# Designs tried in a protein design run: peptides against a protein of PDB entry 6RGO. Part 150

Target 1, 392 residues: chain A of PDB entry 6RGO
Amino acid sequence: MALKLLGFNQDATCFSVISSNKGVTIYNCDPFGKCFELEKSTSNDEELDFLVEMLFSTSLIAVVDKTIGASKRKKLKIVNTKRKATICELTFPHEIMDVIMNRKIICVVLKSDQIFVYDISCMKLLRTIDVRGEKLKSTSKFRNSEAVGDIGVRVSLSTDNNSILCYSSYSKSDKENAPLNDIVVFDALKCIQINVLPAVHQSNIVCIACSPDGMLMATASEKGTIIRVFKTIDTENDEPILVNEFRRGSRPSRISEMKFNHDNTLLACVGESDTIHIFALPVTTTEADANEDDTLQQSSHSLSSSINGLQYISKGLANRFGKIIVSKIPTQSQQRHVAYIKIPENAKYRIGFPKDTTNTIHICGEDGNYLVYSIPRNEVGPCTLVKSNTFD

## One batch from the design tools (peptide; made by RFdiffusion4, then SolubleMPNN)

Design b2_p11_6_s2 (from b2_p11_6, 5 letters changed)
Fold by OpenDDE base, seed 5:
Structure b2_p11_6_s2 (fold): chain B 392 residues (1-392), chain A 11 residues (1-11)
Amino acid sequence: as target 1 above (392 residues)
Amino acid sequence: EVEKLLKEAME
């Protein structure tokens, strides 16, 4: 049977899949098993396509039926899974491309490059963000994106209550073909733009991940060779702070998903390659005043691999046109993965980090495998398989 | 009504 992965929820306690014969199924990770099924409403042999976003381990899901020929591609259903009942339905002017949520906010991304921000508690519209802006409306013939269906606005939302929204935006070039290579950081609760990171890549951004606390953001372009990590809110001299630059590989390969773990110590990425890469982030030790005098001389030779995280202060050269150029970290200082998982080349995988085990990663494949891996702490190497389950 | 149903689904 053809499986299509929808992904993990925010805490990796559940994942969603489309089965060609059954419709949408939600699995619980531990104990492993089916927790919800959405029956196929149509008897036709049409390829099923859905968006399903689950709110943590709650009974709230957002569902979009994207099946070709379905008049429902513009409709968002909010469903209670325990009651098997629709709470409300929203209709949009354009096709829904993505849906993200936390305990406060739902964001709906449209094919029109609009982001609709809702208060989840009442489904009240807080803001409509038009990423194209007014100037581009006149010249934007909808890119007949039949062939280029993959270039659109990308979004990520913090899983905390601060509700930091990161989205890709068009660079200020008056060219009809401006790349989606800027990032906007937005407070989704207050509806205020916090920051703008200009030209974070040379090509369109295809993947964004926000940290759970909203303090960090990872970005990848269509090339997928370099991942950049920025601070979202903080600026140095009105310039974006580049925290890390990671090298996934030398060969171009699309990154489909990135995620931070719950303590911001790890960043994982997955995509079209045979490898999930896991990168270590510098632990900002808040100097808590550990003034406690306890003299215990335990001589443990902890190989403090001094990760000389040279904070390369990005000397943004303000070009003559006031464009901040994010300085590239020198290629020699680009960090590689600290851990990896090998996956089948032809299977799409999704990733999730469980909240309670910061060195564990959940993965699921269109091959019907749900796998739990342990991430090595003290060595660079493969992750260890801890648990496996199958689904159909 | 919708707000009550949303609250119950989020519990």
Scores: peptide ipSAE 0.712, ipTM 0.980, DockQ to the pose 0.892
Fold by OpenDDE base, seed 3:
Structure b2_p11_6_s2 (fold): chain B 392 residues (1-392), chain A 11 residues (1-11)
Amino acid sequence: as target 1 above (392 residues)
Amino acid sequence: EVEKLLKEAME
């Protein structure tokens, strides 16, 4: 049967799939099994397309039927899976491209490059962000809407209650074809812009991940060769906003998904390549809880690769060319993966990190495999398969 | 009504 993966929920306790014959199925990861099914509403041989976002292990899902007709593609249904009942339905002016949520916020991304931010507790609209309207304030030329292929606004939301929203925005370049290569950091609760990271890649951003706490974000462009990790907030310390640059590979390959683990120590990426890559992040020791006493001289050889070579380009030239935040990090400072998983060629996979086991990753494939891997801590190498299940 | 149903679904 043809399976289409929708992905894991925020804590990787469940994943969602589209089965051509059944419709949407949600699987529980442990114990493994079907926990919800949304039956196919139509007998038509049309290829099923859905957005399904699940709120952790709760009974709340957001559903968009993208299969049939322009009207359904503009409708967001909030469903209780235990009751099999629609709680409410929202209709948007444009097709829904993405839906993300946490325990506080739902964000709905439209084909119009608009982001609608809702309070999940009451479905009240808090903000409409118009990414095109921001571009139009900077660039006099309307892009004709027709030629926007598979490149749209990308979003990621922190899974915590801080509700940090990262989204791709258009560069302020007067070029008709300004890329979606800026990142905006937005407090979705307060409805304020926190930061703007200009030109984080040379091409359009196609993947964004926010850390669970919203303190970090990862970005990848259409090339998918370099992943950049940034702080979301400018620290008062003259610390670089760019904390890491990872090399996924030399060959261009689209990254479809990235995720941080729950303690911000790992970043995983998956896409069109035969390899899931896992990168180690430097532990940002917040200096706060250095209580004096425990002199345990664990000689953690800090791989403090001294990124000493970031010559601060002096403040004076930065005013005319918007802050080049991406200093050309020498190619020698690009870290590689610490771990990897080989996946079947041409199989689409999705990734998730469980909360309770920071060195475990869940993956699922359109091949019908649900796999749990252990991530090596002290060595660079393959992940070890711990558990496997199949689904149809 | 909707808020009550949302709360119940989030439990």
Scores: peptide ipSAE 0.709, ipTM 0.979, DockQ to the pose 0.891
Fold by OpenDDE base, seed 2:
Structure b2_p11_6_s2 (fold): chain B 392 residues (1-392), chain A 11 residues (1-11)
Amino acid sequence: as target 1 above (392 residues)
Amino acid sequence: EVEKLLKEAME
């Protein structure tokens, strides 16, 4: 059967798939099994396309029927899976491109580059963000976005209650073809812009991940060779703080998804390549106040990978090519993956980090495999397969 | 009504 992956929920307790014959199926990860099915509303042999976002392990899902020919691509359904009932429906002026949520906020991304921010508790509209509107003072040429279906606003939302929204924005360059290479950090609850990270890549940003706590974000461009990790809120001298720069590879390859684990120690990425890459983030040892007490020398063998090489290249070498405002980490200090998973090149995979096991990753493929891997801690190498299940 | 149904779905 043709499977299309919708992805994992926020804590990787469930994942969603589209089956051409059945419609949408949600699987529970542990114990493994079907927990919900949404039948296709049409008998037509049309290729089914859906957006489905699940709110953690709750009965709340957001559903968009994106099937070609369907008049429903502008409709968001909020469904209770336990009741098998629609709670409410929202209709948008444009096609829904993405939906993201946490326990407080639901964000709806439209083909118009608008982000609608709702309070999930009442479905009240809090804000409409017009990502184009900040530019629209100059050139009214709506690029007929028919052909460029792949370059749109990307979003990521913190899974915590702080509801930090990161989204790609158009650079302020007077060029008609300004890339989506800025990041805006937005407090989705207060509806306040917190930060702007200008020109984080040279080309359009195609993937963003926010950390669960909203303190970090990862970005990748169309090239997918470099992943950058920034602080979201914190700035140094009003400049963005680049925490890490990771090298996925030397060859261009699209990254489709990135995720942080729940303690911000790992960043995983997946895409069109035969390899899921897992990167280690430096654990900021908060100096725990050395209150005197008991001697349990848990030798945390800090992987003292000598991050000696974060030479803050001082302001002066803002290279005259004002293309990247963020100082690049020297290529010599670009970290590689600490772990990897080999996947079939022709199968799309999605990734999730479970909450309770920070060194475990869940993956699922359009090949019908659900796989649980253990991530090595002390060595660079392949992940170890711990559990496997199949789905149809 | 919708708020009550949303709350129940998030429980």
Scores: peptide ipSAE 0.706, ipTM 0.979, DockQ to the pose 0.885
Fold by OpenDDE base, seed 1:
Structure b2_p11_6_s2 (fold): chain B 392 residues (1-392), chain A 11 residues (1-11)
Amino acid sequence: as target 1 above (392 residues)
Amino acid sequence: EVEKLLKEAME
């Protein structure tokens, strides 16, 4: 049967799939099994396409039927899975491209490059962000909407209640073909723009991940060779703080998904390559109270990532023509993965980090495999398979 | 009504 993966929920307790014969199925990870099915509304052999976003382990899901007719692609359904009932329906002027949520906010991304921000408790509209309208304020030229193929606005939302929204925006360049290579950081609760990170890649951003606490974000371009991690809110001299620069590979390959683990110590990425890469983030030791005592000589082989001192050469070369050449983010020492998982060639996978086990990763494939891996702590190497299940 | 149903689904 043709399976299409929708992804994990925020805490990796469930994942969603489309089965050509059954419609949408939600699986529970532990104990492994089907917990919800959404029946196919039509007997037609049409390829099923859905958006499904699940709110943690709750009975709340957001559903968009993308299979049949232009009207359904504009309709968001909020469903209670336990009652098998629609709570409410919203209709948008344009096709829904993405839906993301937490316990406070639901964001709906349209093909028009608009982001609708709702209070999830009442489905009241808080804000409409017009990413094209922001560009038009910077550039007088209407882009014809037709030439934006698979390149749309990307979003990620913090899973906490702070509700930090990161989205891709168009660069302020007067070029008719300005890439989606800026990031805007937005407080979705207060409806305030917090930060703007200009030109974080040379090409369009195709993947964004926000950390669970909203303090970090990871970005990848169409090339997918470099992943950059930034602070979301904090700035240094009004400049964006680059925390890490990771090399996924030398060959271009699209990254489809990135996730932080629950404590922001790991970043995983998956995409068109045969390898899931897991990167270690430097633990910012918050100055927790150094209570003195126990001399356990744990030979912490500190992977002294020699953070060779970032000489912030803030060479603001104000070039003669008043163009703020956004200083190229200084190339940090590109770090490689600390762990990896090999996956079948051409198999699409999704990734999730469980809340309770920071060194465990959940993965599922369109091959019908749900796999749990242990991530090595002290050595660079392959992850160890701990559990496997199959689904149809 | 919708708010009550949303609250129940989020529990």
Scores: peptide ipSAE 0.703, ipTM 0.979, DockQ to the pose 0.888

Design b2_p11_6_s3 (from b2_p11_6, 3 letters changed)
Fold by OpenDDE base, seed 3:
Formats: C-alpha cells, sequence, structure tokens
Structure b2_p11_6_s3 (fold): chain B 392 residues (1-392), chain A 11 residues (1-11)
C-alpha cells in the first residue's frame, strides 16, 4: 500500500498518515494504535493528498483535501475527531500549501506566498502577511509553478503560548529572482515583527524549525549541507545571533524536516538521505544554577571551545561593519552530529520529540514503521532502538 | 457557537 506521511503532532504523542486505501489515519504513539480515521469521500482511484495538522493530543484537527480540484485545495476544515464533525470551514483565494498551529494560533500558508494568521479560539483573522510585498507582485509573473520546483515560503511556529512564527522571505536585492533566504521572526499573538535575519543562506531556505519556546530557530537551504541555529531575539548582550553551525554532510541532500527537543538541547534533521542526524546544542547556563552538578562540565568543554571560536570571529567583524548575522565560520569549526539513525533511502521519514523524555526520538516512515530510539548522551554514535510498531 | 465547539475540541 502507498503510505504518505503527514508527520507528528507538537509533542510527538500522535502521528498522521495518508493510506491510499483508507484515507487519513491518526495513530497514538503510546499505547500504539489507531485513534482517528477520515475515510475517503470519493471511490475514485485518484492519488490522495491531504494536509492534516493536529493540536497536541486534543480532538482538534485542521484538514485540507488536496486530492481533487482547485476548489478543495483552497478549503481548510476544522474538525472535532471525537464528534467526527466539522466545526467550521475557511475558504482561501489560493491553494493551501501548509498549516501550522499551537494552542493560540493557526497559520495558513498559501501558494501566493501569503500567511494568514488566525486566533484558534474563535477562528478570527488576526493578520495577513504578504511575503512578496506590493513591489514584487508586479514583476513576479506567476512563475509557472511547474518548472520552478518545491520552493515556496517556509514557516515554523513555537509550540508554546508565545506563538513565535518564523518564516522565509525574499531578499531585498533588486534582482528579479531574489532568493527566499531571509528569515522574519514574528510575534503571531501581537502581530508584530520581532526580527529580520537577512541572507542566512546563499540559496533558498527549504526547511525551518522553531524551538518549542520560540527562543531558537534552525534553517537549512536547498543544499542541505549546513544547518544554522539562530537566536530569534537580539539579547542586549553583544552575543552573536548565530549560535550554532552544523554540518549534516559534504554532499547536497534535501532536508525535509528539522525539530528541536523540548529543552532545546537537541536538534534533529531528516530528509532524502539514509540518515537522521541529531546535533547537540550548547546548554545556555543561566548564571543561577552554577552550584550543584559539576559532572556535566566535561562534555560541555568541547562544545564551548567551538562556540568561543564563533564569538571571536563575530566580535571582531561586528564592531566595524554592523551586525554581520552570518559570519563565514571556517568549515573546520562546523560541528557534526552527536547521534544518528540509519533509515531506508527510498522511504520518507518524519521525526518528533516527546515531552517527557528529552533523550528519546520518535520516527515514522512511509515503509509503515513507527520507531522509538534512545539518543546516547555521553558518546557519539548510533541511537538504540527501544520500541517498534507497524502501521498500514 | 463555533467558539464553544472550538473550546470543546481543545479540551
Amino acid sequence: as target 1 above (392 residues)
Amino acid sequence: SVEELLKEAME
């Protein structure tokens, strides 16, 4: 059977899949089992395509039927899974490309490079963000979306109530073909732009992850060789906005998803490669808890020495040419993964971090595998398989 | 209302 993965919910308690025979199925991770099914509305042998976003372990889902006709692709359904009932429907002027949510906000990304921000409690529109702006509308003929591949506005939303929205934006370069290589940080509740990170990559950004607290953001370009981690907010301290630079690999490979764990200590990435990579983030020791646990310091020293190299380059250049957000970090100072999982090259995988176990990762594949791995703490190496289940 | 149904789905 052909499976298509939709992904995990925000806390990795559930994941969603499209089965060509059944429609949309939501699985619970523990205890493992089917918790919801959306049956096919049509008996046609047409390839099913859906967007489904679940709000944590609640009964609230957002659904877009992308299977048939341009009209359905413009409709967002909000559904109660327990009642099996549609609460409301929204219709958009353009095809829906992505939907993200937390307990406060729903963001809807359109093929027009517009982001619609809603208050989830009442489905009131708070803001429309036009990523192209007015000036770019005149010269951007609808790039016949057939030839320019899967390059659109990418978004990520913090899972907390702060509702920090990170999205890719077009560089202000006068070039007709400006890349989507800027990042905007946006408070989705207040509808205020917090920050703009210009030219975070040389090519279009294809993957973004926001940390659960919205304090960190990870980005990857079309090359997928380097992952950059940024602070979302400028701290008053002259600390560099670029906190980490990770090397996934030497060969280009698309990254499809990245996620932070719940305590911002790990960043995982998955894509077209045979490997899920897990990177360690430096623990920002707030000065207060300096007293007790001397034992964790030894592993942090190797990470801190590479960060000090980043700080030295940023301090020297920042003073003379303004805030250079992206210092050219020497390729030698790029950190590699601390852990990895081998996956089949031909199977798409999704990743999720559970809330209660910071060293556990959930993964699911279009091969019908749901797998739970333990992440090693004290050594660089493979993750250990803890639990496996199959789905259809 | 839609708001009451949204609240119930989020509980």
Scores: peptide ipSAE 0.706, ipTM 0.980, DockQ to the pose 0.885
Fold by OpenDDE base, seed 1:
Structure b2_p11_6_s3 (fold): chain B 392 residues (1-392), chain A 11 residues (1-11)
Amino acid sequence: as target 1 above (392 residues)
Amino acid sequence: SVEELLKEAME
């Protein structure tokens, strides 16, 4: 049967899939098994397409049926899985492209490059962000939406209650073909813009990940060769702080998903390549837990490669056009993965980090495999398979 | 209410 992956929930306790014959199925990871099914509403041989976002291990899901006609593609259903009942339905002026949530906020991304921000507790609209309208204040010409194919606004939301929203925006260039290569950092609770990171890539941003605490953000462009990690809130002399630059590969390949683990020590990426890459982030030791106790000389050869913290002061070379160019980390200082997982060619995979086990990663494939891997701590190498299950 | 049903679904 053709499976389509929707992804893991925020804590990787569940994942969602579309089965061509059954509709949407949600699986529990441990114990492994089906926990919810949404039946196919139509007997037609139409290819099923859904958005499903699950709120952690709760009974709350957001569902968009993208299969049947332009009307359903504009409807968001909020469903209680235990009751098998719709709580409420919202209708939008345009097709829904993405839905993200945490315990406070739901964000709905439209094909119009609008982001609708809701208070999840009552489904009241807090803000409409018009990413095109922000561009129009800088550039008079509407790009007709029809000609820009698979490139839309990308979003990521912190999983904590601070609700830091990162989204891609159009650069202020007077060129009719301005790329989606700026990032806006937004407080979704207060409805305030916190920061703007200009021109973080040379091409459109296709993937964004926010850290669980909202303090870090990872970005990848259409090239998918370089991943950049920035601070979201902190700035140095009004300039964006680039924390890491990772090299996924030398060949272009689209990154479909990135995720931080729950302690911000790891960043994983997956996409069209045969490899899931896991990168190590420098642990900022907060000085606090320097309590005194005992001399166990375990020679943890921490591969503290002394990242000489060359704080490359991103001297924003204001070029002659007033564009802040994020200083590129020299190609020689670009970090590679610390761990990897090989996946079948042409199989789409999704990734999740469980909350309680920071050195494990959950993955699921359109091949019907759910896999749990252990991440090596002391060496650069392959992850070890710990558990496997199959689904249909 | 919708708010009560949302609260129950988030438990």
Scores: peptide ipSAE 0.701, ipTM 0.979, DockQ to the pose 0.886
Fold by OpenDDE base, seed 5:
Structure b2_p11_6_s3 (fold): chain B 392 residues (1-392), chain A 11 residues (1-11)
Amino acid sequence: as target 1 above (392 residues)
Amino acid sequence: SVEELLKEAME
């Protein structure tokens, strides 16, 4: 049977899949098992396509039926899984491309490059963000989405209540074919723009991850060779702060998903390659108050590999148009993965970080495998398989 | 209300 992965929830306690014969199924990770099934409403042998966004382990889900011909691709259903009931339905002017939520906010991304921001508690519209802006409305050239199918606005939302929304935006080049290579950082609760990171890649951004606390953001372009990590809110001399630049590989490969762990110490990425990569972030040692006392000289030679994270203060070169370009970290200073997982070629995988287990990653595949891996702490190497389950 | 049903679903 063809499985399609929808992904993990925010804390990797659940994941959702589409089964061609059954419809949408939600699985619990621990204990492993089916917790919800959305029955197929149509007897037709149509290829099922859905968006499902979960709200942690709650009974609230957002569902979009994207099945071809279903006429429902513009409808968002909010469903209570315990009651098996629709709470409300919203209809949009354009096809829904993505849905993301936390305990405060739902963001709905449309094919029109609009982001609708809702208060989840009442489904009140707080803001419509038009990423194309007013100037591009006059050119009714919708990029014929047929040939360049997969370049749209990308979004990520912090899982905390601060509700930091990061989205890709068009560069201010007056060119009809401006790349989606700017990032906007937006407070979704206050409905204010906090920051703009101009030209973070040379090509379109295809993947964004916000940290759980909204303080960090990872970005990847369509090349998928370099991942950049920025501070979202903090600036230095009104310039974006580049914290890390990671090299996934030398060959171009699309990144489909990135995630931070819950303490911002790890960044994982997955995509079209045979390898999930895990990168270490510099732990900002908050100077915990060194209370004076305990002299215990335990000479544990922890090889603190001094990750001299050279904070390359990216002296942004003001281009001829006064735009600050984030300086590239020299290729020699680009960090590699600290851990990896090999996955089957051509298998689509999704990733999640559980809250309660440090150095654990959950993965699931369209091959029907749910796998739990332990991430090595002190050595660069493969992750160790801890648990495996299968689903249908 | 829709708000009450949303609250219950978020519990």
Scores: peptide ipSAE 0.710, ipTM 0.980, DockQ to the pose 0.889
Fold by OpenDDE base, seed 2:
Structure b2_p11_6_s3 (fold): chain B 392 residues (1-392), chain A 11 residues (1-11)
Amino acid sequence: as target 1 above (392 residues)
Amino acid sequence: SVEELLKEAME
């Protein structure tokens, strides 16, 4: 059967798949098994396409049937999985491209480069963000750039209640073909723009991951060779703070998904390559004031990997054209993966980090494999397979 | 209400 992966929920307790014969199936990770099934509404042998976003381990799912007809592709269904009932339906002016949620917010991304932000508790519209309209205020021509298929607005939302929304935006360049290489950081609850990270890549951003707490953001461009990690809210001298720059590889390869673990110590990436890469983030040792005597040997297993001094060369090379070019971390300070998983070259995989086990990663493939790996702490190397299950 | 049904689904 052809499987299409929808992905893991926010805490990697469940994952969703499309089966050509069954429709949408949600699997529980532990204990492993089917927890919900949405039957195919149409008897036709048409290729099933759905968006399904699950709210943690709750009974709330958002569903978009993308299989047939322009009308269904514009409908968001909010479903209670326990009741097997639609709670409400929303209809949009354009095709839904993505849906993301947390316990407070649902964001709906349209093909029009609009983001609709809803309060999940009542499905009230809080904000419509028009990513094109912000550009068009600078350039009068509606080019019907039928933007070549796959380059649209990308979004990521913090899984916490702070509801930090990161989205790709068009650079303010007078060029008609300005890339989606800016990031906007948005408080989705207050409906306020917090920060703008200009030109974080040279080409369009195709993947964004927000940390669970919303304090960090990872970005990758169409090249997928470099991953950049920024602070979302904090700025230094009104400039974006680049925390890390990771090298995934030397060859261009699309990154389809990135995720932080729950404690922001790891960043994983997956895509068209035969390798899931896991990067270590430097734990900012908050200088806990050394005052109180209590001899609890917290074996801070300092991953004393020789993080030779990342001199924050905050030399913003203000190039003569007033564009903040994010200072390229010197190629010598580009960190490689600390761990990896080999996957079949032609299999699409999704990744998830469980909340309770920060050194494990869940992965699932369109090959029907659900795999749990242990991430090595002390050595650079392959992850160890801990658990495997199959699904159909 | 829709709000009550949303609350129940989020529990």
Scores: peptide ipSAE 0.704, ipTM 0.980, DockQ to the pose 0.882

